Peptides against a protein of PDB entry 3JWR. Designs and how they scored, part 74

Target 1, 323 residues: chain A of PDB entry 3JWR
Amino acid sequence: TRELQSLAAAVVPSAQTLKITDFSFSDFELSDLETALCTIRMFTDLNLVQNFQMKHEVLCRWILSVKKNYRKNVAYHNWRHAFNTAQCMFAALKAGKIQNKLTDLEILALLIAALSHDLDHRGVNNSYIQRSEHPLAQLYCHSIMEHHHFDQCLMILNSPGNQILSGLSIEEYKTTLKIIKQAILATDLALYIKRRGEFFELIRKNQFNLEDPHQKELFLAMLMTACDLSAITKPWPIQQRIAELVATEFFDQGDRERKELNIEPTDLMNREKKNKIPSMQVGFIDAICLQLYEALTHVSEDCFPLLDGCRKNRQKWQALAEQ
Target 2, 298 residues: chain A of PDB entry 3JWR as posed
Amino acid sequence: TRELQSLAAAVVPSAQTLKITDFSFSDFELSDLETALCTIRMFTDLNLVQNFQMKHEVLCRWILSVKKNYRKNVAYHNWRHAFNTAQCMFAALKAGKIQNKLTDLEILALLIAALSHDLDHRGVNNSYIQRSEHPLAQLYCHSIMEHHHFDQCLMILNSPGNQILSGLSIEEYKTTLKIIKQAILATDLALYIKRRGEFFELIRKNQFNLEDPHQKELFLAMLMTACDLSAITKPWPIQQRIAELVATEFWEQGDQVGFIDFVCTQLYEALTHVSEDCFPLLDGCRKNRQKWQALAEQ

## One batch from the design tools (peptide)

Design b1_p22_2_s3 (made by RFdiffusion4, then SolubleMPNN; from b1_p22_2, 9 letters changed)
Fold by OpenDDE base, seed 2:
Structure b1_p22_2_s3 (fold): chain B 323 residues (1-323), chain A 22 residues (1-22)
Amino acid sequence: as target 1 above (323 residues)
Amino acid sequence: MAALYMMLSPEEIERELRELLE
């Protein structure tokens, strides 16, 4: 395609030029081509292209395939969300110095997982899929969408000309797929809520050890969630804009719940309750976000900008909630 | 607004938020 030819022939700017190491990064000014160039730079600067012998054209095709398998008619859970999740992962690995704590296979898996974690998202949550009796709800009992996202990820990785993992040994390939699956499934916030207590307790007791395979898996899950939620850490103008996209998608679901299921939506998904967004954001930050970024900062102090951004946005939302 | 609310049922989120805020 012309898009592939343009991407493959383009000079990839430095991470410094693209500002992809910044926790304050915004994609609002970037074209789709520029987001793909940023993604190539992430793979290159993490040494993944060299270490796993990726062909440039195959990587370009894979990136474009991943982008194509996000829906354009979904307000938030689209390519830009996946791209921002991956950018936060890159920033956490580089600027947050988490790269030094992980293997190359773990880094490879996390970056693929971040880009792929919401593939073919329909703009509705697992509860809607279950209540609407969608065929996917018959295949999976829990984490319905996350299983689907992983299946889509696997399909793309195995598609002709998209096999970015072809340079791996059989054992490396199996390990990478296992980590990708675990990372994508970890983005189910229900699983985060279930597992986070163990992580926080290990940190609190100063017993956290990345050499323990179970604790490593737990950390990778928490890191994925931290990147997935990273919009809450962004500078206030960026945070507000992303919050509007999330609200739009939630209200669209609420409208469908009312029309298709004859259900009164919850306040979160009710467009008539838009005035409650600031207070709901404060509640979300307090209940979910703060402890996660605090714990992440204890693992790596260089991740502090995420925690600081979250705290600043809490103050901004609180001020709006008081009006 | 975090992706959180999209991944959990509104009822699950509200329950967890209530439990955490108590």
Scores: peptide ipSAE 0.027, ipTM 0.682, DockQ to the pose 0.167; fails the geometry check
Fold by OpenDDE base, seed 3:
Structure b1_p22_2_s3 (fold): chain B 323 residues (1-323), chain A 22 residues (1-22)
Amino acid sequence: as target 1 above (323 residues)
Amino acid sequence: MAALYMMLSPEEIERELRELLE
């Protein structure tokens, strides 16, 4: 395609020029081409291209395929969300110095997972899928969408001309797919809530050890969630804008719940309750986000900007809630 | 509901948020 030719021929700017190592990064000013260039840079600077012998054209095609398999009519869970998740992962690995704590296969898997974790997202949550009796709900009992996202990820990875993992041994390939699956499934907040207590307790007791395979898996899950939710850590103007996108998508779901399911949406999904957004954001930060970024910062102090951003945004949302 | 969330335990808030976000 012309798009592939343009991407493959383009000069890829440095990570410094693209600012993709910054936790404060925003994609709002970037074109789709620039987001693809950023993604190439992430793979390159993490040594994934070299270490796994990725062909440049194949990587370009894969990125474009991933981007294409996000829906354009979804307000938040689109390519830009996946891209921002991957960028946060990249920043956590580089600026947050987590790269040195992980294997190349784990890094490869995390980056692929971050880009792929919401593939073909429909702008509705698992609860909606379940309640609507969607065919996907017949295939999976839990983490319905995350299983679907992984299936889409696997489909793309196995598609002709998109096989960025072709340089891996069979064992490396199996390991990578396992980690990708676990990482994508970890983005289900239900699983996060279920598992985070173990992580926090290990941190609290100073017993956290990345050399333990189980604890490594747990950490990768927590890191994925931290990147997936990283919008909450962004500078306030960026945070507000992203929150509007999230709200738009949630309200669209609520409208569909009314129309298609004949149910009253929850306050989070109810556009008539827009005035509750600030207080809900405070609640979300307190219940879900703060402890995660505190724990992550404990693992790597260089991740502090995520925690600091979350705290600052909590204050801003609290101030709006008091208005 | 904001007032309700403020009265809920962290665990209850987590449950409600899970149900909303899943």
Scores: peptide ipSAE 0.022, ipTM 0.651, DockQ to the pose 0.127; fails the geometry check
Fold by OpenDDE base, seed 1:
Structure b1_p22_2_s3 (fold): chain B 323 residues (1-323), chain A 22 residues (1-22)
Amino acid sequence: as target 1 above (323 residues)
Amino acid sequence: MAALYMMLSPEEIERELRELLE
């Protein structure tokens, strides 16, 4: 395609030029081509291209395939969300110095997972999928969308000309796919809530050990969630704009719930309760986000900008809730 | 209205969020 030719022929700017190492990064001014260039840079600077012998054209095609499999008519859960999740992962690995704590296969898996974790998202949550009796709800009992996202990820990875993992041994391939699956599934916030207590307790007791395979898996899950939710850490103008996109998507779901399912939406999905957004954001930060970024910062102090951003945004949302 | 969410315990908020995200 013309898009592939343009991407494959383009000079990839440095991570410094692209600012993709910054926790404060914004994609708002970037073209789709520039987001693809950023993604190439992430793979390159994490040594994934070299270590796993990725062909440049194959990587370009894979990135474009991933991007193409996000829906354009979804306000939030689109390519830009996946891209921002991956960028936060990259920043956490580089600027947050988490790269030195992980294997190359884990890094590879996390980056692929971050880019792929919401593939073919329809702008509705698992509850909607279940209540609408969607065919996907018959395939999976829990984490319905996350299983679908992984299936889409696997489909793309195995598609002709998209096989970025072709340089891996059979064992490396299996390991990578396992980690990708676990990482994508970990983006189900229900699973985060279920598992986070163990992680926080390990941190609190100073018993956290990345050499333990179970604790490693737990950490990767927490890191995925931290990147997936990273919009809450962004500078206030960015945070506010992303929150509007989230609200738009949630309200669209609520409108569909009324129309298609004949149910009253929850406050979060209810367009008529837009005035509750600030207080809901404060609640979300307190219940879900703060402890996660505190724990992550405990693992690596260089991740502090995520925690600091989250705290600052809490104050901003609280001020709006008091108006 | 902001007062109602501030009155919710972290556990109650977690439950509501879980129900929304499940």
Scores: peptide ipSAE 0.021, ipTM 0.666, DockQ to the pose 0.125; fails the geometry check
Fold by OpenDDE base, seed 5:
Structure b1_p22_2_s3 (fold): chain B 323 residues (1-323), chain A 22 residues (1-22)
Amino acid sequence: as target 1 above (323 residues)
Amino acid sequence: MAALYMMLSPEEIERELRELLE
């Protein structure tokens, strides 16, 4: 395609020029082509292209395929969300110095998972999919959308000309797919809530050990969640704009719940209760976000900008809730 | 993700999130 030719022929700027190592990064001013160039740079600077012998054209095609399989009519859960999740992962690995704690296969899996974790998202949550009796709800009982996202990820990875993992051995390939699946499934906040207590207790007791396979898996899950939620850590103007996109998508779901399911939406999904957004954001930060970024900062102090950003945004939302 | 209500206890927020995500 013309898009593939343009991407494959383009000079990829440095990570410094693209500012993709910054926790304060914003994609708002980037074209789709520039987001693809950033993605190539992430793979290159993590040494994934060299270590796994990726062909440049195949990587370009894969990136474009992933981007194409996000819906354009979804306000928040689109390519830009996936790209920002991957950028936060890259920043956490590089600037946050988590790269030195992980294997190359784990890094490869996390980056693929971050880019793929919301593939074909429909702008509705698992509860809506279940209540609407969607065909996907017949295939999976829990984490319905996350299973679908992984299935889409696998489909793309196995598509002709998109096989970025062709340089891996069979064992490396199996390991990578396992980690990708676990990482995508970990983005279900229900699973995060279920598992986070174990992680926080290990940190609190100073018993956290990445050499333990179970604790490694737990850490990768927590890291995925931290990157997926990273919008809450961004500078206030960026955070506020992203919160508006999230609210738009939730209100669209609430409108559909009224119309299609004849139910009153929760306050979060209720357009008529938009004045509660600031207070809801404070509650979300306190209940879900703060402890996660505190724990992550304990694992690597260089991740502090994420925690600091979250705290600053809590103050901003609290001030709006008091007006 | 779900802006969870400030007026809800962390436990209530967690429950609501579970219900929204299940």
Scores: peptide ipSAE 0.024, ipTM 0.688, DockQ to the pose 0.262; fails the geometry check

Design b1_p22_2_s4 (made by RFdiffusion4, then SolubleMPNN; from b1_p22_2, 8 letters changed)
Fold by OpenDDE base, seed 2:
Structure b1_p22_2_s4 (fold): chain B 323 residues (1-323), chain A 22 residues (1-22)
Amino acid sequence: as target 1 above (323 residues)
Amino acid sequence: MAALYSNLSVEEIEKKLKELLE
């Protein structure tokens, strides 16, 4: 395609020029082409292209395929969300110095998973999918959408001309897919809530050890969640704008719940309750986000900007809630 | 808004939010 030709022929700027190592990164000013260039740079600077002998054209095609398989009519869970998740992963690996704690296969899997974790997201949560009796709800009882996202990821990875993993051995391929699946499934926040206690307790007791395979898996899951939620850590103008996108998507779901399911939406998804957004954001930060970024900062102190950003945004939302 | 960034069951988020806000 013309898009592929343009991307494949383009000079890829440095990570410094693209600012993709910054935790404060914003994609708002970037074109779709620039987001694809950033993604190429992430793969290159993580040594994934070299270590796994990725063909440039195949990588370009894969990136464009992933981007294409996000819906444009979804306010938040679109390519830009996936891209920002991957950028946060890249920043955590580089600036957060987590790269040295992980294997090349784990890094490869995490980056692919971050880009792929919401593929074909429909702008509705698992509860809606279940209540609407969607065909996907017949395939999976739990983490319905996350299983679908992984299935989409696998489909793309196996599509002609998109096989960025073709340079891997059979064992490396299997390992990578396993980690990708686990990482995508970990983005189900219900699973995060279920598992986070173990992670926090290990940190609290100073018993956390990445050399333990189970703890490694747990850490990768927590890291994925930290990147997925990373909008809450962004500088206030960015955070506020992203919160508006999320609210839009939730209100769209609430409208569909009224229309399609004849149910009154919860306050979170009720556009008539938009005045509750600030207080709900404070509650979200306290219940979900703060402990995660605290724990991540204990694993690597260089991840502190994420925690600091989250704390600052809590203050901003609290101030709005008091008005 | 806890649920804004997550596939959390809205119910679990709301429960936690209720615990924090009440």
Scores: peptide ipSAE 0.029, ipTM 0.716, DockQ to the pose 0.195; fails the geometry check
Fold by OpenDDE base, seed 3:
Structure b1_p22_2_s4 (fold): chain B 323 residues (1-323), chain A 22 residues (1-22)
Amino acid sequence: as target 1 above (323 residues)
Amino acid sequence: MAALYSNLSVEEIEKKLKELLE
């Protein structure tokens, strides 16, 4: 395609030029081509291209395939969300110095997972899928969409000309897929809530050890969540804009719940309750985000900008909630 | 809210949010 030719022939700017190591990064001004260039740079600077002998054209095709398999008519859970999740992962690995704590296979898996974790998202949550009796709800009992996202990820990875993992041994391939699956499934916040207590307790007791395979898996899950939720850490103008996208998607779901399911949407999904957004954001930060970024900062102090951003946005949302 | 993107059932998120807002 013309898009592939353009991408494959383009000079990839440095990570510094692209600012993709910054926790404050914004994609708002980037073209789709530039987001793809950023993604190439992430793979390159994490040594994934070199270590796993990726062909440039194959990587370009894979990135474009991943991008294509996000829906354009979804307000938030689109390519830009996946891209921002991956960028946060990259920043956490580089600027946050987590790269030195992980294997190359884990890094590879996390980056692929971050880019792929919401593939073919339809702008509705698992609850909607269940209540609408969608065919996917018959295939999976829990984490329905996350299983679907992984299936889409696997489909793309195995599609002709997109096999970025072809340089791996069979064992490395199996390991990588296992980690990708675990990472994508970990983006189910229901699973996060169930598992986070163990992580926080290990941190609190100073018993956290990345050499333990179970704790490693737990950490990767927490890191995925931290990147997935990273919009909450962004500078306030960026946070506000992303919050509007999220609200738009949720309200669209709520509208569908009314029309298709004949149910009154919850406050989070209710367009008529926009005035509750600030207080809900404060609640979300307190219930879900703060402890995660605190714990992550304990694992690596260089991740502090995520925690600081979250705290600052909490104050901003609180101020709006008090108006 | 990033809670919006969480695979938490809206119900679970809302429950937690309600608990925090109460």
Scores: peptide ipSAE 0.029, ipTM 0.729, DockQ to the pose 0.188; fails the geometry check
Fold by OpenDDE base, seed 1:
Structure b1_p22_2_s4 (fold): chain B 323 residues (1-323), chain A 22 residues (1-22)
Amino acid sequence: as target 1 above (323 residues)
Amino acid sequence: MAALYSNLSVEEIEKKLKELLE
């Protein structure tokens, strides 16, 4: 395709030029081509291209395939969300110095998972899928969309000309796929809520050990969630704009719930209750985000900008909730 | 609304929010 030719021939700017190591990164001014270039840079600077012998054209095609399999008519859960999740992962690995704590296979898996974790997202949550009796709800009882995202990820990875994992041994391939699956499934916040207590307790007791396979898996899950939610950590103007995108998508779901399911949407999905957004954001930060970024900062102090950003945005949302 | 960024079932988020606001 013309797009592939353009991407494959383009000079990939440095991570410094692209600012992809910054926790404050914004993609709003980037073209789709520039987001693809950023993604190439992430793979390159994490040594994944070299270590796993990725062909440049194959990587380019894979990136474009992943991007193509996000829906453009979805306000938030689109390519830009996946890209921002991956960028936060990259920043956490590099600037947050988590790279040195993980294996190359884990890093590879996390980056692929971050880019792929919402593939073919329909702009509706698992509850909607279940209540609408969608065919996907018959395949999976829990984490319905996350299983679908993984299936889409696997399909792309195995598609002709997209096989970025072809340089791996059979054992490395199996390990990588296992980690990708676990990482994508970990983006179900229901699983986060279920598992986070164990992680926080390990941190609190100073018993956290990445050499333990179970604790490693737990950490990777927490790191995925931290990156997936990272919009809450962004500078306030970016946070507000992303919050508007999320609200748009949720309100679109609520409108569909009324029309298609004949139900009154919850406050979060209800367009008429937009005035509750600031207070809901404060509650979300307190219930879900703060402890996660605190714990992540205990694992690596260089991740503090995520925690600091989250705290600053809590203050901003609280100020709006008081108006 | 940061709950908006996650695949948390809106129901679970709302439940947690209610618990916090209560």
Scores: peptide ipSAE 0.031, ipTM 0.724, DockQ to the pose 0.177; fails the geometry check
Fold by OpenDDE base, seed 4:
Structure b1_p22_2_s4 (fold): chain B 323 residues (1-323), chain A 22 residues (1-22)
Amino acid sequence: as target 1 above (323 residues)
Amino acid sequence: MAALYSNLSVEEIEKKLKELLE
């Protein structure tokens, strides 16, 4: 395609030029092509292209395929969300110095997972999918969408001309796919809530050890969630804008819940409750976000900007909630 | 990202999140 030719022929700017190492990164001013260029840079600077012998054209095609399999009519859970998740992962690995704590296969898997974790997202949560008796709900009982996202990821990885993992051994390939699956499934916030207590307790007791395979898996899950939720850490203008996108998508679901399911939406998804957004954001930060970024910062102090950003945004939301 | 109920306890918020995500 013309798009592939353009991407494959383009000079990829440095990570410094693209500012993709910054936790404060924003994609708002970037074209789709520029987001693809950023993604190439992430793979390159993590040594994934070299270490796993990725062909440039194949990587370009894969990126474009991933991007294409996100819906444009979804306000938040689109390519830009996936891209921002991957960028946060890149920043956490580089600026946050988590790269030296992980294997190349884990890094490869996390980056692929971050980009792929919401593939074909429909702008509705698992509860809606289940309640609407969607065909996907017949395939999976729990984490319905996350299983679907992984299936889409696997489909793309195995598609002709998109096989970025072709340079891996059989064992490396199996390991990578396992980690990708676990990472994508970990983005189910319900699973995060179930598992985070173990992680926080390990941190609290100073018993956290990345050399333990179970704890490694747990950490990768927490890191994925931290990147997935990273919008909450962004500078206030960025955070506010993203929160509006999230609210838009949730209100769209609420409208559909009324129309299609004949139910009253929760306040979170109720357009008439827009005035509650600030207080709800404070609650979300307190209940879900703060402890995660605190724990992540404990593992790597260089991740502090994520925690600091989260705290600053809590203050901003609290101030709005008091008005 | 989920905007959650500010007037709810952490436990209540977690419960609601689970209900929304299951």
Scores: peptide ipSAE 0.026, ipTM 0.697, DockQ to the pose 0.257; fails the geometry check

